# Ledger of designs, part 137: peptides against a protein of PDB entry 7Z53

Target 1, 150 residues: chain A of PDB entry 7Z53
Amino acid sequence: PRIKNQADCIPFFRSCPACPGSNITIRNQINALTSFVDASMVYGSEEPLARNLRNMSNQLGLLAVNQRFQDNGRALLPFDNLHDDPCLLTNRSARIPCFLAGDTRSSEMPELTSMHTLLLREHNRLATELKSLNPRWDGERLYQEARKIV

## One batch from the design tools (peptide; made by RFdiffusion4, then SolubleMPNN)

Design b2_p29_1_s2 (from b2_p29_1, 14 letters changed)
Fold by OpenDDE base, seed 5:
Structure b2_p29_1_s2 (fold): chain B 150 residues (1-150), chain A 29 residues (1-29)
Amino acid sequence: as target 1 above (150 residues)
Amino acid sequence: MLTPEEREAIRRAHLERLQRELAAKQLAL
């Protein structure tokens, strides 16, 4: 390792080993922050943020969506609630607050915004379908199962 | 062009987000 003094290191684990059972000498890595697919941009990596990204007003396991705007009936990312919202400050005429997402850069990069929106829609679609297939599932189970599929 | 006051407001908002993230991480421990 380049750093010999580990006392100055911040403990940060991005991955864990995934060794195949076969005589394959290649050590694979799995994401340790989130699921196998890194959807932290959508779900958040920390439980408090993850909860804030959810629609907790019902038991449908849905992610929170924008309450002011839709894209031809399709969901958009919810707005954040910042005291001095940078998005409002940089463009006062648009009056569009920053988005709330698992990745704080979602409002800085339209590509991220679009991807977040897409995956949010997919999650909500999956959760809705899972609810239809499993009417007895509660919102937590629906959310977790949809998240696993995403 | 942003005024000095607007730049400071943006800085405060950035710090607010960082504080929320930090708080969330602390609660997750």
Scores: peptide ipSAE 0.024, ipTM 0.510, DockQ to the pose 0.031
Fold by OpenDDE base, seed 4:
Structure b2_p29_1_s2 (fold): chain B 150 residues (1-150), chain A 29 residues (1-29)
Amino acid sequence: as target 1 above (150 residues)
Amino acid sequence: MLTPEEREAIRRAHLERLQRELAAKQLAL
């Protein structure tokens, strides 16, 4: 950026243009965070977050699930571990922490919470089926192959 | 620890949200 006076500037970088080879009348931006399908809401866009979203206790390639609650045996989103948890602050009586997801807004909108839960369940279903079909696959391969399908 | 009532409230709230989304998807197909 050619910004000379940065005293009151917020650091912001314009994304590189995508050049699909067609006559582009409007500038599209390249996605540098994820693949052709932006599933960063489920898996995270950064490696540290992606690891926190995974169940690393086994080699099944699963996403982490709630350890305190289930819905009739079905997985729910895990809780995050925030020092100043905004979900706990908004309603102290309910004592429901924010959910851990690839999208940090997963606890702000019921629609996001629902969709993340569904996609988490689908990933874990796929990883389980892939493990059944490929017993010799490790947790990393199972996770990545399930992620490609979702 | 959450009370049994709080746990059930969480479960019900989550289930309700999921059911709404499933219903919305079924209507969109």
Scores: peptide ipSAE 0.012, ipTM 0.211, DockQ to the pose 0.019
Fold by OpenDDE base, seed 2:
Structure b2_p29_1_s2 (fold): chain B 150 residues (1-150), chain A 29 residues (1-29)
Amino acid sequence: as target 1 above (150 residues)
Amino acid sequence: MLTPEEREAIRRAHLERLQRELAAKQLAL
């Protein structure tokens, strides 16, 4: 390998290939998404992160929300728990930690933060409505069904 | 402008996030 020090490698992972029935000359990727929109930036691509992004204290299928701040009563992204929080270092006056989302870049650009916040709110809205319509659904089902709709 | 120590802290935070992602993927295999 060109890079000898494997500790310095950035872990890039490729999706699995899919074989189309009629044209094997073009490599396609497996689409494992159940939703129309790829919202992996909100939900996380890995199960451990996905769990950290969820509110696991109840059976409502909700994503975790900020516990300190709200936007006029509306949810904000939860804070991350970084040892050296760059958001605290770069804007000392605001004293706002970095947000936690499925995309680690969620705090780097206001546009991403806004989009993630919007989708967070929409998920929680949907999960709440689904709970109202289906009182017997557990938190996992509510979460998954809301995720599919988003 | 960020101090050298602040730049290093940002670098460490970035590495921490990457390590979390790597660990998560390793657990998924």
Scores: peptide ipSAE 0.089, ipTM 0.659, DockQ to the pose 0.038; fails the geometry check
Fold by OpenDDE base, seed 3:
Structure b2_p29_1_s2 (fold): chain B 150 residues (1-150), chain A 29 residues (1-29)
Amino acid sequence: as target 1 above (150 residues)
Amino acid sequence: MLTPEEREAIRRAHLERLQRELAAKQLAL
């Protein structure tokens, strides 16, 4: 192998194959994402992730935001809680963890991070406006209605 | 007092506006 030191390697695993038939010559991957346009890049494709992306401390239907940093008073994505965080491994001086989003790639490039940050801000704006319009709505309804718009 | 139908119409119009605004923001990236 060209790289002798594995201590700085980012763990990367191949996806499981999809096996739709007996005579498949082309290896397809199992789709782990939703098959329809539902903004799963923001909200996640799995219930545990979707829950972790939500602010569950109140009934406002908000997504979770960064608790340590803000951009001129504007929300940032929350940090992920990864054991071997690739962002911490690649930029040891900054000591900034990867961001948590529905798309696991949210921290791989600034443009993608910016897009996810914008969509998080927009969801929270929408949920806040929906709460103003519908004071009797609970947090679940606010979240779902904001999600339908995003 | 607004009727239930009028309230729903206002809500829909507001949501449609917000969807268009979001779409415009997404295209600006």
Scores: peptide ipSAE 0.000, ipTM 0.139, DockQ to the pose 0.017

Design b2_p29_1_s3 (from b2_p29_1, 12 letters changed)
Fold by OpenDDE base, seed 4:
Structure b2_p29_1_s3 (fold): chain B 150 residues (1-150), chain A 29 residues (1-29)
Amino acid sequence: as target 1 above (150 residues)
Amino acid sequence: MLTPEEREEILRRHLERLQEELAAQLLAL
């Protein structure tokens, strides 16, 4: 081994390959955490985080949105509630906290923030439409069905 | 350092671009 001291090693396990067909040109990993689209960046991969990303104040199956800011009436990502918020520490003059998303890196790049915002908006749009079509569905069902579509 | 307004403007521009790209892809299906 290149590293002689095992104490210096971080255990890293490579995911099993997905084998969709006979001509595998690119090795993809098996996704056991999310649906067809890996939307873990929006929904989170862990249940506690997934709950924090949801609007639990009603039975509409919505994701949580920013309560302080909006983009011309359109939703923005909610802020995280971090004790030592790296976004606030990096730019104290801007006073913009980190965004809360399924991917903790959502605030590192504008592109990630944008993608998460778009998918959040799409989820909430879908959940709203699903509620209109299925008024008797509870918030959990609306959330899960919208998540499956996204 | 970017002002809050500058950051919002950058975000808005990226969102608009991504929405246009997504719309174009959806129309191509």
Scores: peptide ipSAE 0.015, ipTM 0.319, DockQ to the pose 0.021
Fold by OpenDDE base, seed 3:
Structure b2_p29_1_s3 (fold): chain B 150 residues (1-150), chain A 29 residues (1-29)
Amino acid sequence: as target 1 above (150 residues)
Amino acid sequence: MLTPEEREEILRRHLERLQEELAAQLLAL
């Protein structure tokens, strides 16, 4: 092997190949992200994560928000529950854990954090407005309709 | 169910709000 120092190797896993039944010689990757609008950074691509990103305590179709901090009364992303939280390790002075997001990179890039926060706020605003317009809608319908608009 | 017009209005308000909040964040830097 060209690289003798394996200690510096970053584990990198390749996506599964999409094997269409056609004679296509080009290896395509399976798209593991969200199908309609790629809002995976907000809503997650996996059902368990998507559920964890939601406020399931009520039938308002809201996303989960931070319970400890607010930005001048406005919602922030909820914290994740990581055993070895890389955000706490990176900035020990701030003592702020990583945010729970559909895209794990949202905590690493301020631009993504900001955008995700804005989209979170807007989803919750939309869900609230939709509830006002449609009082009989349940939380699932409110969530899905707000998600379609975002 | 929302009409297409209602959905468009909600979307318009959505984009406007995002722009305002983004602008406010940029000015705070």
Scores: peptide ipSAE 0.000, ipTM 0.222, DockQ to the pose 0.016
Fold by OpenDDE base, seed 2:
Structure b2_p29_1_s3 (fold): chain B 150 residues (1-150), chain A 29 residues (1-29)
Amino acid sequence: as target 1 above (150 residues)
Amino acid sequence: MLTPEEREEILRRHLERLQEELAAQLLAL
């Protein structure tokens, strides 16, 4: 790597590589739609962020959802609480803050917002089903088991 | 069982729909 300062690294998330055959020079990407989904971007890589992404108000193991808005009754990502919110600064007329997700780029690219929203919904669906099947499980176990399935 | 191609197409359609719905919601705010 030519970058000496790791602090200057721009985080890029890539799909898993696939190397068919003996040609080690050509790296293909596994299609994320057909392969195992790496949902790490939904849950956050750091423990403080991961906690902020969870609904800690109950023992249901759910991720936090938007409290103001829904998509036709379906969950949206919660808003972030940024002092200088770049989303508010970019479009001052819309007055829509950035979404809170495990990937900071979620509000920059509609595709990422969509993917995070789908995975949020799937996690919460799974956690709800797991609670139904296992009424004695606490919120931590429900969250972790749902996360493993996603 | 769905083929990988069928699963990809379903997911693609769901993502597109969600993008449209999210865009509409954001524009309505």
Scores: peptide ipSAE 0.015, ipTM 0.354, DockQ to the pose 0.017
Fold by OpenDDE base, seed 5:
Structure b2_p29_1_s3 (fold): chain B 150 residues (1-150), chain A 29 residues (1-29)
Amino acid sequence: as target 1 above (150 residues)
Amino acid sequence: MLTPEEREEILRRHLERLQEELAAQLLAL
């Protein structure tokens, strides 16, 4: 059945049409998800959120990391800055805020937290290597190229 | 509700597993 209420639909496109030059009779579908892994949840879907997820203090193209905690020297997800932080309210003794991620569920499911953390680490690793290989690249280019590889 | 310690342990275990899985996939390419 056609969903009649399109206002509630998320415009999600998984493929783009492609016609081979010599054979226009067969419409091929190219996967529009260019990444091997769908990491859209790590980068955010909206520009304001995407910017908040980035480390904008330098031109290294890095994602923001936790400033208080590390996992044996490895990066963790940054904390969000919520006025009424539900994570602080649910466990007042731990005083651990919710994590900032592209998916709001990242603080609800340890699996998502883990996956986001892993992909954040990989992005930052890639961005660092890309900077080493391409010293003239600015932070925006480094971020975008690392994002494409992830 | 999970204690902070339980949550940390679960998180650690999941991270380790995901890292191993990712490494295995990368080595298979």
Scores: peptide ipSAE 0.010, ipTM 0.338, DockQ to the pose 0.021

Design b2_p29_1_s4 (from b2_p29_1, 15 letters changed)
Fold by OpenDDE base, seed 4:
Structure b2_p29_1_s4 (fold): chain B 150 residues (1-150), chain A 29 residues (1-29)
Amino acid sequence: as target 1 above (150 residues)
Amino acid sequence: MLTPEEREAILLEHLLRLQLLLAALELAR
């Protein structure tokens, strides 16, 4: 039924359906934000976020890592810099900010945090390996090629 | 509202789960 009282409606637009071909009965959504395979959960979907996720202090093509904490010498996700950080609000004693990732939900569930941490580590591993194989590559190329592999 | 102790317990649990997941994923390599 069409809701007649529009004053009580939250404006919600249904995503356009993808046309996957003749035999798929499941309605898929068109991805209008990113490529079909881009690991946007790691890299973000927007340039400003993508830039914040990168280690811009060098030309190694690395993702940014936590500067305060490590896991036995292994990288953790960097902290976000949110004005009203929900992680700080929920846990005022620990004072641990939310993690910065391509997916803003990275701090909502430990499983997501783990996956993002893993993929961050993998990207940085790949970028490091690519740098060793291709010493002449700049940080942008290293980042993009590592991103393509991930 | 969660008590401070409950919050700490949840955080510790989440940290432990995170560490276990990371360890499992690294062992799978």
Scores: peptide ipSAE 0.008, ipTM 0.322, DockQ to the pose 0.018; fails the geometry check
Fold by OpenDDE base, seed 3:
Structure b2_p29_1_s4 (fold): chain B 150 residues (1-150), chain A 29 residues (1-29)
Amino acid sequence: as target 1 above (150 residues)
Amino acid sequence: MLTPEEREAILLEHLLRLQLLLAALELAR
């Protein structure tokens, strides 16, 4: 790296450029997200992320929730496990990681965090209700049907 | 450079704001 002192650096990387076959002078980034309306900000655009966002410990079709903190008994977003976690870098004393969501920006602004938390709660509510209505549904079906509604 | 205490205060403030916003969003449903 060009900067040797990284003690107070927040890692930011420039997105890869899209390489159009034409002599386009305007730099666009590669789209790394799904190109359809699928609530990918909640569920992720890639299978590994989508799996990490799920509670895989049971067959209830739930999203993963924070195991350390709750909002007056209500679920919060789980923490991410980033190698160079910008939240840990900015506040080393508190040791609070960034939140994990389908959108990597979930921890950039409280508004985004709140929206993602709300949608996580809504998914889990829906999955719970769907389980009540359909006791024979497995966790995958519950997850997918809740996802379709969100 | 922010002191450890300042960083904690900032984090706590953000957490509080988050909780308030979440409550507001849930009430708006």
Scores: peptide ipSAE 0.007, ipTM 0.324, DockQ to the pose 0.018
Fold by OpenDDE base, seed 5:
Structure b2_p29_1_s4 (fold): chain B 150 residues (1-150), chain A 29 residues (1-29)
Amino acid sequence: as target 1 above (150 residues)
Amino acid sequence: MLTPEEREAILLEHLLRLQLLLAALELAR
């Protein structure tokens, strides 16, 4: 390892080694922070955040959606519940809180907000279709299988 | 303070980026 003194290291792992299935001697890395594919912007990188991003009111495996606003019947990102919400501080007239997403920056740029919204919609679409195909699946399985596809 | 023209340019840039994201997701289906 490049750093020999582990006492001063923050135990933060972003990747782990992966062996290729071929005779390629190159050491590959997989994402060890979130998932094999980095979809942390959708699902978060920590369990508490991931739970807050989910619709836990039913067994459909859906992500949480905005309860106040929709885009022509389409889901929007849910609002965050920040004590000192910077979005409320910056635009006092609109009184729109920051959006809750896997990426905390989801409200900083419209492009990020839009991307997160689209991925949320895609997850919920997939979970809904998976439920139709597999009526006996519970919400956890639906969520995880949709997450694997995204 | 941004001029009206600068604000319009920023909005147009954001719109373009949004359109590119939408197109990318459509292609991924």
Scores: peptide ipSAE 0.007, ipTM 0.300, DockQ to the pose 0.017
Fold by OpenDDE base, seed 1:
Structure b2_p29_1_s4 (fold): chain B 150 residues (1-150), chain A 29 residues (1-29)
Amino acid sequence: as target 1 above (150 residues)
Amino acid sequence: MLTPEEREAILLEHLLRLQLLLAALELAR
């Protein structure tokens, strides 16, 4: 039976089902991530997100970095551009937006934020070194080769 | 339940540990 009293409902959504073939009666959830270990927490699992995570202003193969803040000259994660940004809603005094990363949870815990920041820095370091070693490589090749190493 | 001050102290400790780990990883290069 459907709950008729919606006034007491917390909007907690169940994952959408994957429709398996006719012989599988077990309800599985749709996988919203890649099916293999590919550092998708850094690079995203979808092409639009992956593009937004890249610095597309040059041909250096770099990930996008924060334009407002740095950690003693070191890169930080870029901010997301959410219409209803939960970070802005919860921390009205600091007025710091949520971070943009391949993992949407990057702003939920400082540990995740730090790990994503580390991996972003490592990617950009690798891409920079690869550019030095291979001056003729374009931004796409630099990005993909750095991604393979991470 | 942790007080706001205890929560802040824990967060600061985690941040410090993470900064030390980052520094150690940078020095190991």
Scores: peptide ipSAE 0.007, ipTM 0.318, DockQ to the pose 0.015

Design b2_p29_2_s2 (from b2_p29_2, 18 letters changed)
Fold by OpenDDE base, seed 3:
Structure b2_p29_2_s2 (fold): chain B 150 residues (1-150), chain A 29 residues (1-29)
Amino acid sequence: as target 1 above (150 residues)
Amino acid sequence: SLLLDLLRKQKILANREAFDEFLKRLEPR
């Protein structure tokens, strides 16, 4: 298991089958989701990109979310800031940029975009729960621990 | 969903027809 401290156990996450309150069905679903996506596609493989994918305005260990749109109150991926944004160029009237992800290929495939959206929500959920369990953890600790669980 | 609407507006896939068919499968019946 990737969890290092039993006191950090939370329900409905990928790791730590011995954690109290864990639901095997939900855990299996998360495993199924993440089996199709490399962690680098969600979190970035380079430090500058990884930082841009994070919400650095607080110490909550969250990934950045879209600032313009929510889907019925649920988070969406943030938009990228590409000079020659292919999404903007393809449909000039819509003016919707491509989504920011750990890999640019993620925006090219709607299946991956959907998956990354779900994983974004799950990471932020986990980070929130970890903060509740460990209120003295800083944003870096929360981010890293949530990342290990996803 | 709004996500699907945004994806439709992005339309970055080379095969637009295949993309549209994919989105139709995701829409509630």
Scores: peptide ipSAE 0.199, ipTM 0.623, DockQ to the pose 0.067
Fold by OpenDDE base, seed 2:
Structure b2_p29_2_s2 (fold): chain B 150 residues (1-150), chain A 29 residues (1-29)
Amino acid sequence: as target 1 above (150 residues)
Amino acid sequence: SLLLDLLRKQKILANREAFDEFLKRLEPR
């Protein structure tokens, strides 16, 4: 979904569109894409991993982003903190560790890397818009509601 | 877009080669 005019929007909840006359097609397209990829690969299926994928430095309900690199000002996947990082071993000259995602293949298959990154950006965009519509929601609520939409 | 370039190269190169090029072009924040 896309939110432009706050005055034309209502506070968002899972069962409601963000704005009257919201383009349901856009939401359906996003959901169709995430269902095809399985959003669990973005958020993690295990609770410890899911927590590590979140930005816990604020109450904005965001997923963690890379702290060293970006893509034309847009977010990239965060790095993992593996003791014996296989990505560092397979390409010792690059010295880039493995990306952290719900799917361990995120550093092996470019298509997964790209999809995880796009869905990361979409989640953070949605969480930001939800915060604008619902300024009193805490980080947990924002995260969960954004996750349900993605 | 770095991601788009990654996907484009993946179509014509092996995954490893495409990924290596991606890593080389990472932009520091």
Scores: peptide ipSAE 0.228, ipTM 0.788, DockQ to the pose 0.222
Fold by OpenDDE base, seed 1:
Structure b2_p29_2_s2 (fold): chain B 150 residues (1-150), chain A 29 residues (1-29)
Amino acid sequence: as target 1 above (150 residues)
Amino acid sequence: SLLLDLLRKQKILANREAFDEFLKRLEPR
């Protein structure tokens, strides 16, 4: 479960949403649930990879999305840029390169692909909400705060 | 065990088929 009504919350300047009637128990439960997902799978554990996963074309704190394809109007993971792309070599008919994510297995297991995609969408949603609530935040602040919430 | 190996192989095959289907349903932006 995710908190989706951030627009109804008061502006917050930290990593935790502040809504009227906020329940710390619910937040703790959500954090416990998300702990089953290693955030490094989404954001990368190394700084060079983490930077490559971000949309650096603006100050919105967004993760990069696929520029060629979408899923019913929704974002997909960006493609990696591999010289000898194993995904292209394995499925020559599909002609789809490997996806870029914090975990290299994102193009190997549909479960990971789906989870990474969902969390990508959630991050970008959160960053967008945080921008509306905190218009003075720059891209780095938006990215970091959204990352802490996910 | 043999059973676990069979289950793992089944999962791998199912994942490959599911992934291929996913790729076929990608829509150009």
Scores: peptide ipSAE 0.139, ipTM 0.584, DockQ to the pose 0.208
Fold by OpenDDE base, seed 5:
Order: sequence, then C-alpha cells, then structure tokens
Structure b2_p29_2_s2 (fold): chain B 150 residues (1-150), chain A 29 residues (1-29)
Amino acid sequence: as target 1 above (150 residues)
Amino acid sequence: SLLLDLLRKQKILANREAFDEFLKRLEPR
C-alpha cells in the first residue's frame, strides 16, 4: 500500500504523525516509515521469531510472505499461528488470522501492518537487488545486509 | 486492496471508524 495523499499525515502509533512534503520518492516514503517503526517489529528481536519471519526455503535472504494471499501480486505478511488469535476470535466468520510480525504487539496495532508490509516488500526488494549485485552471497548474508539497510 | 480487506476483516481495533479512516488514506502498492 501507499499513501494516497502525499500531503496527508501518516498516523504513526510510535510517535506523532508524520506529515511528509510533496513529491516524496518511494524511498523517502519508506525511510519515513522506518523512522517510526522499530525494526524489531519487522524482523523480530528473538531468534526463533526472526527465523519464523524468514523464508528459509531458499538462499535469497527473503522474509517470509503470505502463502495464501497476494495483493495484486504484491507480498503480504504471513499469518501468525496463535492459539488465541484475536483476529480469528474477533471476526469468526472471516477466518483471517492476524499477521505475523516481529512484535506480538503488531497484532494489536493493525495500522502498523501496512507499514510492516511495506518494509517486508522493501526488505525483499533489497535482498533481491543485493543478490543481483552479489550473486555469491548466501541467504544469511543477503538477509543481514538487507536488514541493515532497512 | 486485498490487504485493506483483510485488515478490515480482522477487526481487532475497538475504534473501527478511526481505523477505516486510516485505511482510506492507503492504496495498493
């Protein structure tokens, strides 16, 4: 997703809303988002969670993406596997789990899900680009280097 | 977008109106 109105303020929950200027680039927009989002919410602060957030089926250094849904071909966050999934419990008919992110609080702050989604896409974009630039890097290297840039 | 639809379906926020207003500012990317 992206902001429709470039002059509109982004309703961040970590801090006050950001009111970007006009004519911001996609990269600047992502940077603005990252300034208000703890990277641990994207990557996880605990190693087991961090591994669960990664695509371990290849050596591309990618974060895991949703296996059920894509948004017009664009990646979505993977679903969590919570025993008491608040999303499932809140809307039983929809049967849509909460998204998995690096912080359990992400499920409590769904507005951040959009930001996490953007950061997921950015990470995977970066990892892909890094792979192109460094074809011999393994998945761990790609992941770590992309993570550093985000 | 599908993301927005999924977020709406999750409905985990107490203030749905505020959330919906937030969603209106987003479009697929």
Scores: peptide ipSAE 0.158, ipTM 0.609, DockQ to the pose 0.074

